# Peptides against a protein of PDB entry 2QAS, part 24

Target 1, 120 residues: chain A of PDB entry 2QAS
Amino acid sequence: PPEDLMQYEAMAQDALRGVVKAALKKAAAPGGLPEPHHLYITFKTKAAGVSGPQDLLSKYPDEMTIVLQHQYWDLAPGETFFSVTLKFGGQPKRLSVPYAALTRFYDPSVQFALQFSAPE

## One batch from the design tools (peptide; made by RFdiffusion4, then SolubleMPNN)

Design b1_p12_5_s1 (from b1_p12_5, 5 letters changed)
Fold by OpenDDE base, seed 1:
Structure b1_p12_5_s1 (fold): chain B 120 residues (1-120), chain A 12 residues (1-12)
Amino acid sequence: as target 1 above (120 residues)
Amino acid sequence: PYRQEYWSSFPF
């Protein structure tokens, strides 16, 4: 097969990461996501730029999935990463996740799914 | 439900 010097597959992956960013920006806007939309976001916990409580990240040494539906606060979707406050064991925890760390995105309400290759 | 403890380990 011909060699792809344009790296179109990587371009497509980056564009699809943009879908996640856009979805999170919708979720962060006044009123939040339109019901019944909600988001499952999976990311590599050891990826560069991921930050949160050490004990929490240590509990999930490979990947973890967060759910943005009813119990999330201060969602802040930036250009390269998003941050959000979630409760674990009843305690609020702040997570910061680069979009590059994402491995899966899913909205069950419409069965929309994306998968990504993330750094190890 | 939507408890983070459950879904954080997905996929099970």
Scores: peptide ipSAE 0.188, ipTM 0.790, DockQ to the pose 0.444
Fold by OpenDDE base, seed 3:
Structure b1_p12_5_s1 (fold): chain B 120 residues (1-120), chain A 12 residues (1-12)
Amino acid sequence: as target 1 above (120 residues)
Amino acid sequence: PYRQEYWSSFPF
Protein backbone atom coordinates (compact mmCIF):
# COMPACT_ATOMS: atom_id res chain seq x y z
CA PRO B 1 0.00 0.00 0.00
CA PRO B 2 1.05 3.60 -0.54
CA GLU B 3 3.23 5.13 2.17
CA ASP B 4 1.47 7.74 4.29
CA LEU B 5 4.03 10.50 4.64
CA MET B 6 1.43 12.80 6.20
CA GLN B 7 0.93 10.54 9.24
CA TYR B 8 -2.81 11.10 9.22
CA GLU B 9 -3.52 8.46 11.84
CA ALA B 10 -1.24 10.19 14.33
CA MET B 11 -2.94 13.50 13.58
CA ALA B 12 -6.33 11.95 14.23
CA GLN B 13 -5.22 10.45 17.52
CA ASP B 14 -3.83 13.78 18.68
CA ALA B 15 -7.13 15.41 17.84
CA LEU B 16 -8.97 12.81 19.90
CA ARG B 17 -6.61 13.39 22.82
CA GLY B 18 -7.98 16.91 22.67
CA VAL B 19 -11.36 15.49 23.64
CA VAL B 20 -9.86 14.13 26.84
CA LYS B 21 -8.24 17.49 27.57
CA ALA B 22 -11.52 19.28 27.03
CA ALA B 23 -13.39 16.82 29.23
CA LEU B 24 -10.87 17.27 32.03
CA LYS B 25 -11.18 21.03 31.76
CA LYS B 26 -14.91 20.64 32.28
CA ALA B 27 -14.21 18.39 35.25
CA ALA B 28 -11.90 21.01 36.74
CA ALA B 29 -14.43 23.83 36.41
CA PRO B 30 -16.43 24.96 39.45
CA GLY B 31 -18.96 22.33 40.38
CA GLY B 32 -17.07 19.52 38.70
CA LEU B 33 -18.57 17.13 36.19
CA PRO B 34 -22.33 17.21 35.75
CA GLU B 35 -23.97 14.20 37.33
CA PRO B 36 -23.79 11.35 36.46
CA HIS B 37 -20.71 11.85 34.28
CA HIS B 38 -17.44 10.41 35.54
CA LEU B 39 -14.20 9.45 33.85
CA TYR B 40 -12.01 6.37 33.59
CA ILE B 41 -8.56 7.29 32.31
CA THR B 42 -5.91 4.68 31.43
CA PHE B 43 -2.29 5.55 30.74
CA LYS B 44 1.13 3.97 30.34
CA THR B 45 2.93 4.41 33.65
CA LYS B 46 6.39 4.31 32.06
CA ALA B 47 5.65 6.89 29.36
CA ALA B 48 7.82 9.98 29.22
CA GLY B 49 6.53 12.71 31.49
CA VAL B 50 4.45 10.50 33.77
CA SER B 51 5.12 11.44 37.38
CA GLY B 52 3.90 10.11 40.71
CA PRO B 53 4.90 8.24 43.84
CA GLN B 54 7.58 5.67 43.14
CA ASP B 55 5.84 2.94 45.09
CA LEU B 56 2.56 3.50 43.29
CA LEU B 57 4.03 3.51 39.79
CA SER B 58 6.12 0.45 40.62
CA LYS B 59 2.94 -1.38 41.56
CA TYR B 60 1.58 -0.76 38.06
CA PRO B 61 4.58 -1.20 35.74
CA ASP B 62 2.64 -1.21 32.46
CA GLU B 63 -0.52 0.86 32.71
CA MET B 64 -3.09 1.91 35.26
CA THR B 65 -6.60 3.33 35.31
CA ILE B 66 -7.75 6.18 37.49
CA VAL B 67 -11.34 7.19 38.16
CA LEU B 68 -12.48 10.78 38.43
CA GLN B 69 -15.87 10.82 40.09
CA HIS B 70 -16.21 11.97 43.70
CA GLN B 71 -12.80 11.59 45.30
CA TYR B 72 -10.27 13.68 43.40
CA TRP B 73 -8.65 16.99 44.26
CA ASP B 74 -6.76 19.82 42.58
CA LEU B 75 -7.38 18.63 39.05
CA ALA B 76 -5.18 20.76 36.82
CA PRO B 77 -5.62 20.08 33.10
CA GLY B 78 -2.77 21.78 31.29
CA GLU B 79 -2.12 21.96 27.59
CA THR B 80 0.22 18.97 27.38
CA PHE B 81 -0.50 17.12 30.63
CA PHE B 82 -2.89 17.05 33.55
CA SER B 83 -2.25 16.52 37.24
CA VAL B 84 -4.61 15.35 39.96
CA THR B 85 -4.60 14.23 43.57
CA LEU B 86 -6.19 10.87 44.36
CA LYS B 87 -6.27 8.65 47.41
CA PHE B 88 -4.55 5.28 47.35
CA GLY B 89 -4.75 3.21 50.49
CA GLY B 90 -6.29 6.23 52.15
CA GLN B 91 -3.30 8.42 51.35
CA PRO B 92 -3.41 11.34 48.91
CA LYS B 93 -1.05 10.94 45.95
CA ARG B 94 -0.28 13.44 43.19
CA LEU B 95 -0.16 12.14 39.62
CA SER B 96 0.98 13.99 36.52
CA VAL B 97 0.07 12.43 33.18
CA PRO B 98 0.84 13.70 29.67
CA TYR B 99 -2.02 13.31 27.24
CA ALA B 100 0.42 11.47 24.99
CA ALA B 101 0.60 8.70 27.60
CA LEU B 102 -3.11 7.92 27.43
CA THR B 103 -4.34 4.58 26.12
CA ARG B 104 -8.04 4.67 27.04
CA PHE B 105 -10.75 7.11 28.04
CA TYR B 106 -14.26 6.14 29.13
CA ASP B 107 -17.36 7.80 30.52
CA PRO B 108 -19.70 5.00 31.65
CA SER B 109 -22.65 7.34 32.10
CA VAL B 110 -23.04 7.68 28.34
CA GLN B 111 -20.81 4.78 27.30
CA PHE B 112 -18.41 7.08 25.48
CA ALA B 113 -15.03 5.45 24.85
CA LEU B 114 -11.77 6.40 23.16
CA GLN B 115 -8.60 4.39 22.60
CA PHE B 116 -5.13 5.65 21.82
CA SER B 117 -1.78 4.23 20.76
CA ALA B 118 0.92 5.16 23.24
CA PRO B 119 4.66 4.49 23.17
CA GLU B 120 5.68 1.12 24.60
CA PRO A 1 -16.50 1.08 49.50
CA TYR A 2 -14.88 3.09 46.69
CA ARG A 3 -11.12 2.78 46.22
CA GLN A 4 -8.90 3.64 43.28
CA GLU A 5 -7.22 0.25 43.57
CA TYR A 6 -10.41 -1.39 42.32
CA TRP A 7 -9.84 0.17 38.91
CA SER A 8 -6.14 -0.36 38.33
CA SER A 9 -7.11 -1.89 35.00
CA PHE A 10 -9.61 -0.71 32.43
CA PRO A 11 -13.11 -1.99 33.29
CA PHE A 12 -13.64 -3.61 29.89
Scores: peptide ipSAE 0.117, ipTM 0.771, DockQ to the pose 0.533
Fold by OpenDDE base, seed 2:
Structure b1_p12_5_s1 (fold): chain B 120 residues (1-120), chain A 12 residues (1-12)
Amino acid sequence: as target 1 above (120 residues)
Amino acid sequence: PYRQEYWSSFPF
């Protein structure tokens, strides 16, 4: 097939990352997500800009999926990354994840799924 | 009941 010099797929993925950002902004709004919506977010733990507790990230050397449903706090969706506090082993931990690090997004309530190419 | 560890590698 002919070469895509416009890089449309990358453009499309960036646009779709905007869906995740928008969804997280809704989740961060007062009252949270409208029931029964909740979010599964998978990201490359070694991607640039990902930050969190060392023990946690070391436990998941490739990808990690976090769930934003009931047990999440201080969700802060920025323009290029979001941060959130989640409990792992009963302990609250802060994660910061660039949207560019995402590989999957899923809302089971409506079976809406997205996949992304993330930095290796 | 909703621990993150249960979904760390959730297949979807």
Scores: peptide ipSAE 0.173, ipTM 0.791, DockQ to the pose 0.533
Fold by OpenDDE base, seed 5:
Formats: C-alpha cells, sequence, structure tokens
Structure b1_p12_5_s1 (fold): chain B 120 residues (1-120), chain A 12 residues (1-12)
C-alpha cells in the first residue's frame, strides 16, 4: 500500500484536539460551562508533560479521568496544555495535562465524544 | 456530591 508521507491521520487528531482546547477555553471563561454541559477528560498519566501531586498520579498508573462540572478552579487552557485545580478527597490538587496526553473527551449532555491515541 | 472520585467513575 502507498505510504502516507503527509501523516494525515495525525493531522486530523491534532485538529480534533483543538476541539478540546476550544471547549476548555469556553469552560475557563467567566461563568464557566453553560448548563447542562460538563466534560469528562481522560488522559495517560505517564505521558510526557503530565504533572501533578505524586500521590494522586501514583493512584492512577495508566489513565485518569477528571470531570469539569461544578467544582473546578483556575482552569488555564494554554496552547499545548491545560492546568486546573480539582478537589480529591476534599483537598485541592493542581493538574497540568498536555492535550497530546488525552485519550478521551466526552460531554454527556449532548453525547459528544472524541477518542485519541496518546503515547506513553 | 460533585467530588472527582464520584463523577470520575460515572459510566459514559
Amino acid sequence: as target 1 above (120 residues)
Amino acid sequence: PYRQEYWSSFPF
């Protein structure tokens, strides 16, 4: 079969990661997400650039899912990664996640789902 | 209850 030297599939995935970035920028705006929208975001915890408390990341050695609905703070969606403060066990934890680390994005309010390949 | 532990386990 002919070799794809353009790497179109990777381009397409990057474009779709842009949807996640755009959604997070909406979530970061004053007032947050418009109800009933909320986001389930799954990522590889061992992917390059992922950072957070060691105890938290150790609890999820492969993948971790976070939810942005009512309790998220200081959401900062950058161009290559986003950071957010979430409460785990009642304690605020700061996570930094590159978009390249994402494996799943889901908004159950409208049943919108995306899946991505994320290297370790 | 909107804790991460609860909602992160919600099936979808």
Scores: peptide ipSAE 0.163, ipTM 0.768, DockQ to the pose 0.369

Design b1_p12_5_s2 (from b1_p12_5, 4 letters changed)
Fold by OpenDDE base, seed 1:
Structure b1_p12_5_s2 (fold): chain B 120 residues (1-120), chain A 12 residues (1-12)
Amino acid sequence: as target 1 above (120 residues)
Amino acid sequence: PYLQEYWSSFPF
């Protein structure tokens, strides 16, 4: 097949990552997500720019999934990454995740799912 | 893996 010098597949993937960013911005706005919407977000824990408690990230060396519905705090969706506070083992912990690190996005309320290829 | 102990509806 002809060589795609425009890299349309990558452009499309980036656009879809933009959906996640937009959804998180809605979640971070006053009032949060409209019920019953909630978000499952899966990401590669070793991807560049991912940060959080060392012990937590070490426990999940490949990827992990977080849920944003009722128990999350200080969601801050930036342009290239989002950060959020979640409880792990009863302790609040801050995670910072670049959108590029995402591998899955899912909203069970409407069965909306996205899959991404993230660099190792 | 799923990290939070309350929800389990995500298909893994």
Scores: peptide ipSAE 0.042, ipTM 0.680, DockQ to the pose 0.168
Fold by OpenDDE base, seed 4:
Structure b1_p12_5_s2 (fold): chain B 120 residues (1-120), chain A 12 residues (1-12)
Amino acid sequence: as target 1 above (120 residues)
Amino acid sequence: PYLQEYWSSFPF
């Protein structure tokens, strides 16, 4: 097949990452997500820009999935990354995740799923 | 248990 010099697949991936960003912005708005919507977000923990507690990231050396439903705090969806506080082992942990690090996005309430190619 | 239940049903 002919070579795609436009990199359309990458463009499409970036556009779909925008869906995640928009969804998180809705989640961060007053009142949070409209029930029953909630979000499963999977990302590569070693991707550039990912930050969090060293022990947590060591526990998940490849990917981890976070759930945004009831127990999340200070969700801050920026333009290139989002940050959020979640409890792991009963302790609040702050995570910062670039949208480029995402590999999966899922809202079980409506079975809406996205899959992304992320840095290894 | 709650998280595990939902995670176990993840379609990916």
Scores: peptide ipSAE 0.028, ipTM 0.630, DockQ to the pose 0.212
Fold by OpenDDE base, seed 2:
Structure b1_p12_5_s2 (fold): chain B 120 residues (1-120), chain A 12 residues (1-12)
Amino acid sequence: as target 1 above (120 residues)
Amino acid sequence: PYLQEYWSSFPF
């Protein structure tokens, strides 16, 4: 097939990452996500810009999934990354994840799923 | 890869 010099796939990926950002912004708004919506977000833990507890990131050297449903705090969806406080082992931990690091997004309530290629 | 006490069918 002809070479895609427009890189449409990459553009589509970027657009779909925008869906995640928008969803997170809804989640961060007053009142949070409308029930029963909640979000499963998977990302590469070693991707550039990912930051969080060393113990967690060390435990999951490839990728990990976080769930934004009931136990999340201070969700801050920026333009290029989001940060959120989650409890792991009962302790609140702050994660910062660039949208570019995402590999999967899922809302079980409506079975909406997205899959992305993230930096290795 | 799940780290929290939330589980659901995920399209792996």
Scores: peptide ipSAE 0.044, ipTM 0.667, DockQ to the pose 0.192
Fold by OpenDDE base, seed 3:
Formats: structure tokens, C-alpha cells, sequence
Structure b1_p12_5_s2 (fold): chain B 120 residues (1-120), chain A 12 residues (1-12)
């Protein structure tokens, strides 16, 4: 088969990452997501640009899933990464996750799912 | 209604 020098598949993946970014921007808006929408975000914890509590990230050496539904604070969806405050063991911790680190996105309320290949 | 801790494995 002919070689795709345009790398269309990668372009398509990037476009789909844009869906996640857009969804997070909706979640960050005043009032948050419209009920019953909520988000499961899975990412590679060792991917470049991922930052957070060292002990937490070490506890999940491959990937972890965060749930954005009832208890999240200061969600800041940037252009290349998002950051959010979540409570771990009752303590607020800040996570910063590049969109490139994502492996799964899911909204159970409407069963909308995306999967990505993330470099590590 | 996911109030324990908001991180885990993907649900499926």
C-alpha cells in the first residue's frame, strides 16, 4: 500500500483530542457540565508533561483514570494540557495532564467513548 | 454518584 506522507491518521487523532479539550472547557465553565454528564479521563502517568504528587504518580506507574463529576476544583483546560485539583486521601492535589497523554475518554451518561494511543 | 475517591481503573 502507498505510504501516507500526510499522516492523516495522526491528524484525525489530534482532532479527536480536541473533543476532549472542548468537553473539559465545558466542564470548566460556570455551572459545570449539564447533568447527568460526567467524565472519565484516562492517561499515561509517565508521559511527558504529566505532573502531580510524586507518590500518587508512582502509585499508578502505567495509567490512571480520574472522574470529573461531583468533586473537582479549579479545572483549567489549556491549549496543550489541562490541570485540575482533586482530593486524594482527603487532601487536595493538583494534576497537570497533556492531552497527548490521554488514552481514554468516556462520558457514561451518553456512552460516548474515545480511545487514543499515547506515547510514553 | 462516584464519591469514594475520584480515580480508578477505566470502568470497562
Amino acid sequence: as target 1 above (120 residues)
Amino acid sequence: PYLQEYWSSFPF
Scores: peptide ipSAE 0.036, ipTM 0.638, DockQ to the pose 0.497

Design b1_p12_5_s3 (from b1_p12_5, 7 letters changed)
Fold by OpenDDE base, seed 3:
Structure b1_p12_5_s3 (fold): chain B 120 residues (1-120), chain A 12 residues (1-12)
Amino acid sequence: as target 1 above (120 residues)
Amino acid sequence: SYRQEYWSAFPF
């Protein structure tokens, strides 16, 4: 097969990361996501730009899945990363995750799934 | 609404 010098697959993957960003912006708007929509987001915890409590991230040395349904606060979807407050063991924790660190996005309500290759 | 740590145990 001929060599793809345009790197269309990479362009498509970048565009699909935009879907996650757009979905999070909807979730951050007043009223949140329309029920029953909710988001499972998986990311590489050691990827560049990922930040959060060391004890929490150490518990998940490879990947971590967070659920944005009812128990999330101060969701801030930026252009390159999003941050959100979640409760672990009853304690609020702030996470910051670049979109480039994502490996999976899933909305069970409509069975919409995306998978990404994140840098190691 | 499930606890975050519970869902993190199921990466599949």
Scores: peptide ipSAE 0.045, ipTM 0.668, DockQ to the pose 0.421
Fold by OpenDDE base, seed 2:
Structure b1_p12_5_s3 (fold): chain B 120 residues (1-120), chain A 12 residues (1-12)
Amino acid sequence: as target 1 above (120 residues)
Amino acid sequence: SYRQEYWSAFPF
């Protein structure tokens, strides 16, 4: 097929990343996500802009999945990244993840799944 | 939490 100079696939993926952002904003709103909705978010831990505890990120050198269901705090979905406090090994840890770092998004309550290409 | 570590990889 002809070369896509418009890069429609990239535009579509960016739009779909907007779905994740919007979902996180819903999750961060008062009352949180409506039950039974909850979110599985997978991201490249070495992607630009990802930040968190060294011990945690070192444990997951490629990708990790976080679950936003019952135990998450101070979810702050910004325009380009979100941050959230989660417990790992019983310890609260703050993660900051650019939407561009995402590779998967899943809401099992409605089996809604997205996959993305993320920076290597 | 244990769940966060349990789901460290995408389940699908």
Scores: peptide ipSAE 0.050, ipTM 0.676, DockQ to the pose 0.510; fails the geometry check
Fold by OpenDDE base, seed 4:
Structure b1_p12_5_s3 (fold): chain B 120 residues (1-120), chain A 12 residues (1-12)
Amino acid sequence: as target 1 above (120 residues)
Amino acid sequence: SYRQEYWSAFPF
């Protein structure tokens, strides 16, 4: 097959990551997500720019899936990463996740799913 | 593909 010097697949993935960013911005707006929408977000925990409590990241050495539905706080969707506070073991933990670290996005309410290649 | 209706991996 011909060599793709345009890197169209990467462009497409970046565009689709924009969907996640936009969805998170909707979630962060007043009133949150419209019912019954909620988000499952999976990311590589060792990807560059991922940050959070060491004990938490150690518990999930490869990937972590977070759910944004009822129990999340201070969701801040930036242009290159989002941050959010979630409870793990009953304690609030702050996570920061670059969109580039994402591997999966899913909204079960409408069965909308995206899959991404992320750094190993 | 990048979009699909169903996921096979937990917790989906």
Scores: peptide ipSAE 0.028, ipTM 0.578, DockQ to the pose 0.084
Fold by OpenDDE base, seed 5:
Structure b1_p12_5_s3 (fold): chain B 120 residues (1-120), chain A 12 residues (1-12)
Amino acid sequence: as target 1 above (120 residues)
Amino acid sequence: SYRQEYWSAFPF
């Protein structure tokens, strides 16, 4: 088949990652997500730019799914990554996740799902 | 590894 020198598939994936960024920006706005919307976000924990407590990331050596619904704090969706505070074992932990590290995005309330290829 | 874990942000 003809070689795609434009890399359209990569462009499309980047555009879809923009949906996640936009959704998180809505979540970070005053009032948070409109009920009943909530977000399942899966990412590769060893991807470049992922950061958080070592003990936490060690527990999830491949992929980790976080759920943003009732208890999340200081959600900060930047242009290339987002950060958020979640409680694990009752302790608040700060995670920073590049959008490029995402493998899945899901909103169960409307069954909206996206899947991505993430770098290793 | 192929291990995947879920963590929810629900009140308890």
Scores: peptide ipSAE 0.046, ipTM 0.605, DockQ to the pose 0.107

Design b1_p12_5_s4 (from b1_p12_5, 5 letters changed)
Fold by OpenDDE base, seed 1:
Structure b1_p12_5_s4 (fold): chain B 120 residues (1-120), chain A 12 residues (1-12)
Amino acid sequence: as target 1 above (120 residues)
Amino acid sequence: PFRQEYWSSFPF
């Protein structure tokens, strides 16, 4: 097959990562997501820029899925990464995840799904 | 109460 010097696949994935960013910005806006929308976000826990409690990240050495539905706090969707506070075992924990670390995005309410190739 | 550990296993 011919070489793709334009790297269209990478550009397309980058554009689709913008959908996740936009969705998170909607989730962070006053009032949050409109019911019944909620987000399942999967990311590589060892990707560059991922940060959080050691106990949590060590529990998920490869990928981790977080759910933004009922209990999420201080969602801060930046331009390159987002941060959010979630409760694990009843304890609030802060996660910071670059959009580049994402491997899956899903909104079950409308069955909207995106998959991404993230660096290992 | 809602648990991340539980619901993350059911993304549908």
Scores: peptide ipSAE 0.242, ipTM 0.814, DockQ to the pose 0.355
Fold by OpenDDE base, seed 4:
Structure b1_p12_5_s4 (fold): chain B 120 residues (1-120), chain A 12 residues (1-12)
Amino acid sequence: as target 1 above (120 residues)
Amino acid sequence: PFRQEYWSSFPF
């Protein structure tokens, strides 16, 4: 097939990452997400720009999934990455995740799912 | 109560 020099698939992926960004901005607004919406977000833990406690990230050498529903704090959805505080083992941990690191997004309440190609 | 690790591992 013809070579795609426009990289349309990548552009489409980036556009869909914008959905995640927008959803997180809704989640960060006063009152949070409208019930029963909640978010499962999966990302490559070794992707560029991912940051968090070493002990946490070491438990997930490839990917990890975080859930934003009942317990999340200081969700800050930026333009290129979001950060959020979650409790693991009862301890609050701050994570920063570039949207480019995402591999999956899911809202079980409406079964809305997205998949992304992220750096290996 | 809610556990991040539990739900993070929930298959979908």
Scores: peptide ipSAE 0.286, ipTM 0.837, DockQ to the pose 0.385
Fold by OpenDDE base, seed 3:
Structure b1_p12_5_s4 (fold): chain B 120 residues (1-120), chain A 12 residues (1-12)
Amino acid sequence: as target 1 above (120 residues)
Amino acid sequence: PFRQEYWSSFPF
């Protein structure tokens, strides 16, 4: 088959990462996500730019899934990464995750799913 | 109460 020198697949992948960014911006707006929408976000914990408490990240050496539904604070969706505060064991933890580190995105309320290839 | 650890492992 002919070579795709335009790299359309990569372009599409980048565009779809934009969907995640846009969704997080909606989640960060006053009032949060419209119910019953909520987000499952999975990312490679060892990807470049991922940061958080060592004790937490060590528990998830490969991938970690976070849920943005009822309890998340200070969600800050930037242009290349987002940061959010979540409670683990009752303790608030700050996570910073580049969009490039994402491997899956899911909104169970409407069964909307995306998968991404993240560098290992 | 909501538990992040529980839901983060919940099957899709």
Scores: peptide ipSAE 0.214, ipTM 0.799, DockQ to the pose 0.379
Fold by OpenDDE base, seed 5:
Structure b1_p12_5_s4 (fold): chain B 120 residues (1-120), chain A 12 residues (1-12)
Amino acid sequence: as target 1 above (120 residues)
Amino acid sequence: PFRQEYWSSFPF
């Protein structure tokens, strides 16, 4: 088969990662996400650029899913990564996740789902 | 109250 020197599939994946970034920017705006929208975000915890408390990341050695619905704080969606504070076991934890680390995005309110291949 | 661990495991 012909070799794709343009890497169109990677371009398409990056474009779809842009949807996640845009959604997070909406979530970070004053007032947050419009009800009933909320986000399930899954990422590879060992991917480059992922950072957070060691105890938390150790609990999820492969993938981790976070939910942005009722309680999220200081959501900061940057151009290459986002950071957010969430409560685990009642304790606030700060996570920083590159968009490239994402493997799944889902909004149950409208059943919108995306899947990604993430580098290790 | 909302629990991150509970909802994060909820089936899609």
Scores: peptide ipSAE 0.258, ipTM 0.822, DockQ to the pose 0.364

Design b1_p12_6_s1 (from b1_p12_6, 5 letters changed)
Fold by OpenDDE base, seed 4:
Structure b1_p12_6_s1 (fold): chain B 120 residues (1-120), chain A 12 residues (1-12)
Amino acid sequence: as target 1 above (120 residues)
Amino acid sequence: APPADADSLFRP
């Protein structure tokens, strides 16, 4: 096939990442997500910009899936990354995840899913 | 649904 110098696939991926950002901004707004909406977010733990407790990230050398539903705090969706506090085994942990690190987004309530290519 | 690695799927 002919060479795509416009990089349309990457543009499309970034556009879809915008959906995740928008969804997280809705989640961070007063009142949170409208029930029963909740978000499953999967990301590459070794992607540039991902940060969190070493002990936690070490347990997930490739990907990690978090869910924003019943127990999450201080969700802060920025323009390039979001941060949130979640509990793992009862222990609160702060994570910062660039949207570029995402590989999957899913809202089970309406079976809406997105998949992304992320740096390996 | 995909498996979640955090507790946030469950109510306190």
Scores: peptide ipSAE 0.131, ipTM 0.735, DockQ to the pose 0.171
Fold by OpenDDE base, seed 2:
Formats: structure tokens, C-alpha cells, sequence
Structure b1_p12_6_s1 (fold): chain B 120 residues (1-120), chain A 12 residues (1-12)
């Protein structure tokens, strides 16, 4: 097939990453997400810009899935990454995740799903 | 729903 010099697929992927950013901004607003909406977010833990406790990231060498529903704190959705505090085994951990590191986004309440190709 | 690695899927 003809070579896509415009890289439309990549542009589309970036646009869809914007949906995740927008959703997280809604989640970070006062009162949080409108029930019953909640967010499953999967990301590559080794992707550039991913930050968190070394022990936690070592435990999840490839991907990690977090949920924003019942227990999350200080959600801060920036322009290129978001950060959030979650508990793992009862211990609070701070994670910073670039939107480019995402591989999956899912809201079970309305069965809205997105998948992304993230670099290894 | 997909499995999650954080405690956030459980009510406090």
C-alpha cells in the first residue's frame, strides 16, 4: 500500500490520548467522576517518564493497571502526564505516568474502551 | 472489568 507520509494513525492515537487526559481532568475536579463512572488505566512501567517507587515498578516490570474509583488521592492531570496517589497492599504510593505510556483505557460503566500502541 | 493492581478497586 502507499506510504502514509502524514502518519495519520499516529495523529489519531495522540488525539485519543487527549480523551484520557480530558477524562482524568474530570476525575480530578471537585466531587470526582459522576457515578458510576470509573477509570481503568493500563501503562508500560518502563516507558520514558514513568515515575514511582523503585520497589513498586520492579514488581511490575511490563505493565500495570490502576483504577480510579474508590481509593485514589491527589490526582493531578498535567498536559503531558498525570500523577496520582494509590494504595498497593495498603501502602500509599505516588505514580507519575505520561499519557504516551498508556496502553489501555476503560470505563466499565459505559463500556468505553481505548487501546494504544506504546513503545517498548 | 479488567484486573487491577492497586487497592483502589475496593471500597475503603
Amino acid sequence: as target 1 above (120 residues)
Amino acid sequence: APPADADSLFRP
Scores: peptide ipSAE 0.253, ipTM 0.846, DockQ to the pose 0.173
Fold by OpenDDE base, seed 5:
Structure b1_p12_6_s1 (fold): chain B 120 residues (1-120), chain A 12 residues (1-12)
Amino acid sequence: as target 1 above (120 residues)
Amino acid sequence: APPADADSLFRP
């Protein structure tokens, strides 16, 4: 079959990553997400650009899932990555995650889910 | 729902 030099599949995936970015921007707006919306975000912890406490990332060598619902602070959704402060066992920690590192996005309130192929 | 590693699901 002919080679896709346009790389449409990759473009489509990037577009879907844009949904996550848009959702996070809504979450970061005054008032936060409209209830009952909340977000489960899974990402590859070793992907380029992922940053956070070494001890935390070491505990999750492959993937990690965070939830943005009741306890999150200073959500900053940038154009290529987002950062957020979350508590783990009661301890606040700052994470920075490129959208390219995401493997899953889920909003249980409306059962909306997306899956992505992130760098291995 | 998938398991979460952060505390954000808890509402005090």
Scores: peptide ipSAE 0.155, ipTM 0.743, DockQ to the pose 0.167
Fold by OpenDDE base, seed 1:
Structure b1_p12_6_s1 (fold): chain B 120 residues (1-120), chain A 12 residues (1-12)
Amino acid sequence: as target 1 above (120 residues)
Amino acid sequence: APPADADSLFRP
């Protein structure tokens, strides 16, 4: 088949990752997400740039799914990654996740779902 | 809804 020198598929993937970034920026704005919107975010824990407590990341050697709904703090969506404080077993933990590490995004309130290929 | 690995689903 013809060689795609434009790499359209990659561009499309990046555009869709942009949806996640935009959604997180809305979540971080004053007032948070408009109800009933909430976000499920799945990412590869061993992807470059992912950081957090060693004990937590060790517990999830492949992927983790976090939810931004009732308990999340200091959400900081940057241009290449976002960081957020979540509780695990009652203990607050800080996670930093590059958008490139994402494998799934889902908002159950409107059944909006996205899937991505991420480095392993 | 898919399973979550954090406590964020709980409303205090």
Scores: peptide ipSAE 0.224, ipTM 0.795, DockQ to the pose 0.161

Design b1_p12_6_s2 (from b1_p12_6, 4 letters changed)
Fold by OpenDDE base, seed 3:
Structure b1_p12_6_s2 (fold): chain B 120 residues (1-120), chain A 12 residues (1-12)
Amino acid sequence: as target 1 above (120 residues)
Amino acid sequence: APPPDADSLFKP
C-alpha cells in the first residue's frame, strides 16, 4: 500500500485528544459537568509529565483510571496537561496528567468512549 | 453513603 507521508492517523489521534481537553474545560467551568455526565480517564502513570504522590503512582505502575464525578476539586485544564485534586482512601491528592499520557476516555452517561496510544 | 473515591476502575 502507498506510504502515508501526511501521517493522518497521528493527526486524528491529536484531534481526539483535543476532545478530552475540551471536555475537561467544560467540567472546569462554573457549575461543572451537566448531570448525568461524568468522566473516566485512564492514563499511563509512568508517562513523561505525569505528577502525583509517589505512593499512589507506585500502586498503579502501568495505568490508572480516575473518575471525575463526586469527589474532585480545583480542576485546571491547561493546554498540554490538566491537574485536579481527588480523594484516594479518603485523602485528597493532587494529580497532573499530560493529555499525551491518556489511553482511555469514557463518559458512561452517553456511552462515549475514546482510546489512545500513549508514550511511556 | 459517602461517595466513592476517584480511583474507580473503567467499566464499559
Scores: peptide ipSAE 0.086, ipTM 0.676, DockQ to the pose 0.340
Fold by OpenDDE base, seed 4:
Structure b1_p12_6_s2 (fold): chain B 120 residues (1-120), chain A 12 residues (1-12)
Amino acid sequence: as target 1 above (120 residues)
Amino acid sequence: APPPDADSLFKP
């Protein structure tokens, strides 16, 4: 096939990442997500910009899936990354995840899913 | 759906 110098696929991927950002901003707004909406977010733990407790990230050398539903705090969706506090085994942990690190976004309530290519 | 790694799926 002919060479795509416009990089349309990458543009499309970034546009879809915008959906995740928008959804997280809705989640962070007063009142949170409208029930029964909740978000499953999967990301590459070794992607540039991902940060969190070493002990936690070490347990997930490739990908990690978090859910924003019943127990999440201080969700802060920035322009390039979001941060949130979640509990793992009862222990609160702060994670910062660039949107570029995402590999999957899913809202089971309406079966809406997105998949992304992320750095390996 | 993929299994979550955090407790957030469960009610307090």
Scores: peptide ipSAE 0.179, ipTM 0.794, DockQ to the pose 0.169
Fold by OpenDDE base, seed 1:
Structure b1_p12_6_s2 (fold): chain B 120 residues (1-120), chain A 12 residues (1-12)
Amino acid sequence: as target 1 above (120 residues)
Amino acid sequence: APPPDADSLFKP
């Protein structure tokens, strides 16, 4: 097939990753997400730029899913990555996840879902 | 959707 020098697929993926970034910015705004919206975010734990407690990341060698609904703090959605404090087993942990590491985004309230290719 | 790995769905 013809060579796509425009790399449209990558552009589309980036645009869709932008949806996640925008959603997180709404979640971080005063008042948080408008109910009943909540976000399921899945990412590759070994992707470049992913950071968090070693014990936690070691427990999830491939990917893990977090939810922004009832317990999340200090959500900081940057331009290339977001960071957030979540509890695992009752203990607060800080995670930093590049948008490029995402593999899935889902808002059950309206059944909106996105899937992404991420580095293995 | 797969279950979350954090405690974030729990509302005290």
Scores: peptide ipSAE 0.117, ipTM 0.701, DockQ to the pose 0.157
Fold by OpenDDE base, seed 5:
Structure b1_p12_6_s2 (fold): chain B 120 residues (1-120), chain A 12 residues (1-12)
Amino acid sequence: as target 1 above (120 residues)
Amino acid sequence: APPPDADSLFKP
């Protein structure tokens, strides 16, 4: 078959990552997410641009899933990455995750799920 | 009881 020089698949994937960004922007708005919506976000911890406490990232050498429901603060969904403060083991930690590092997005309230191909 | 931490609840 002919070679796709437009890279449509990549464009489509970027568009889907945009859904996550949009969802996080809604979550960051006053009042947060409309109940009962909450988000499970999985990402590659060693992907370029991922930053956070070394102890935490070391505990999850490949992928890590975070939940945005009860204990999250200062959610800042930027255009290329989002930052958020979460509690792990009772301790607040600041994470910064590029959308490009995501591998899974899930909202159990409506069973909405997305999967992405992230750098290995 | 306090709400669960971000690493206490994962996909069922």
Scores: peptide ipSAE 0.091, ipTM 0.670, DockQ to the pose 0.323

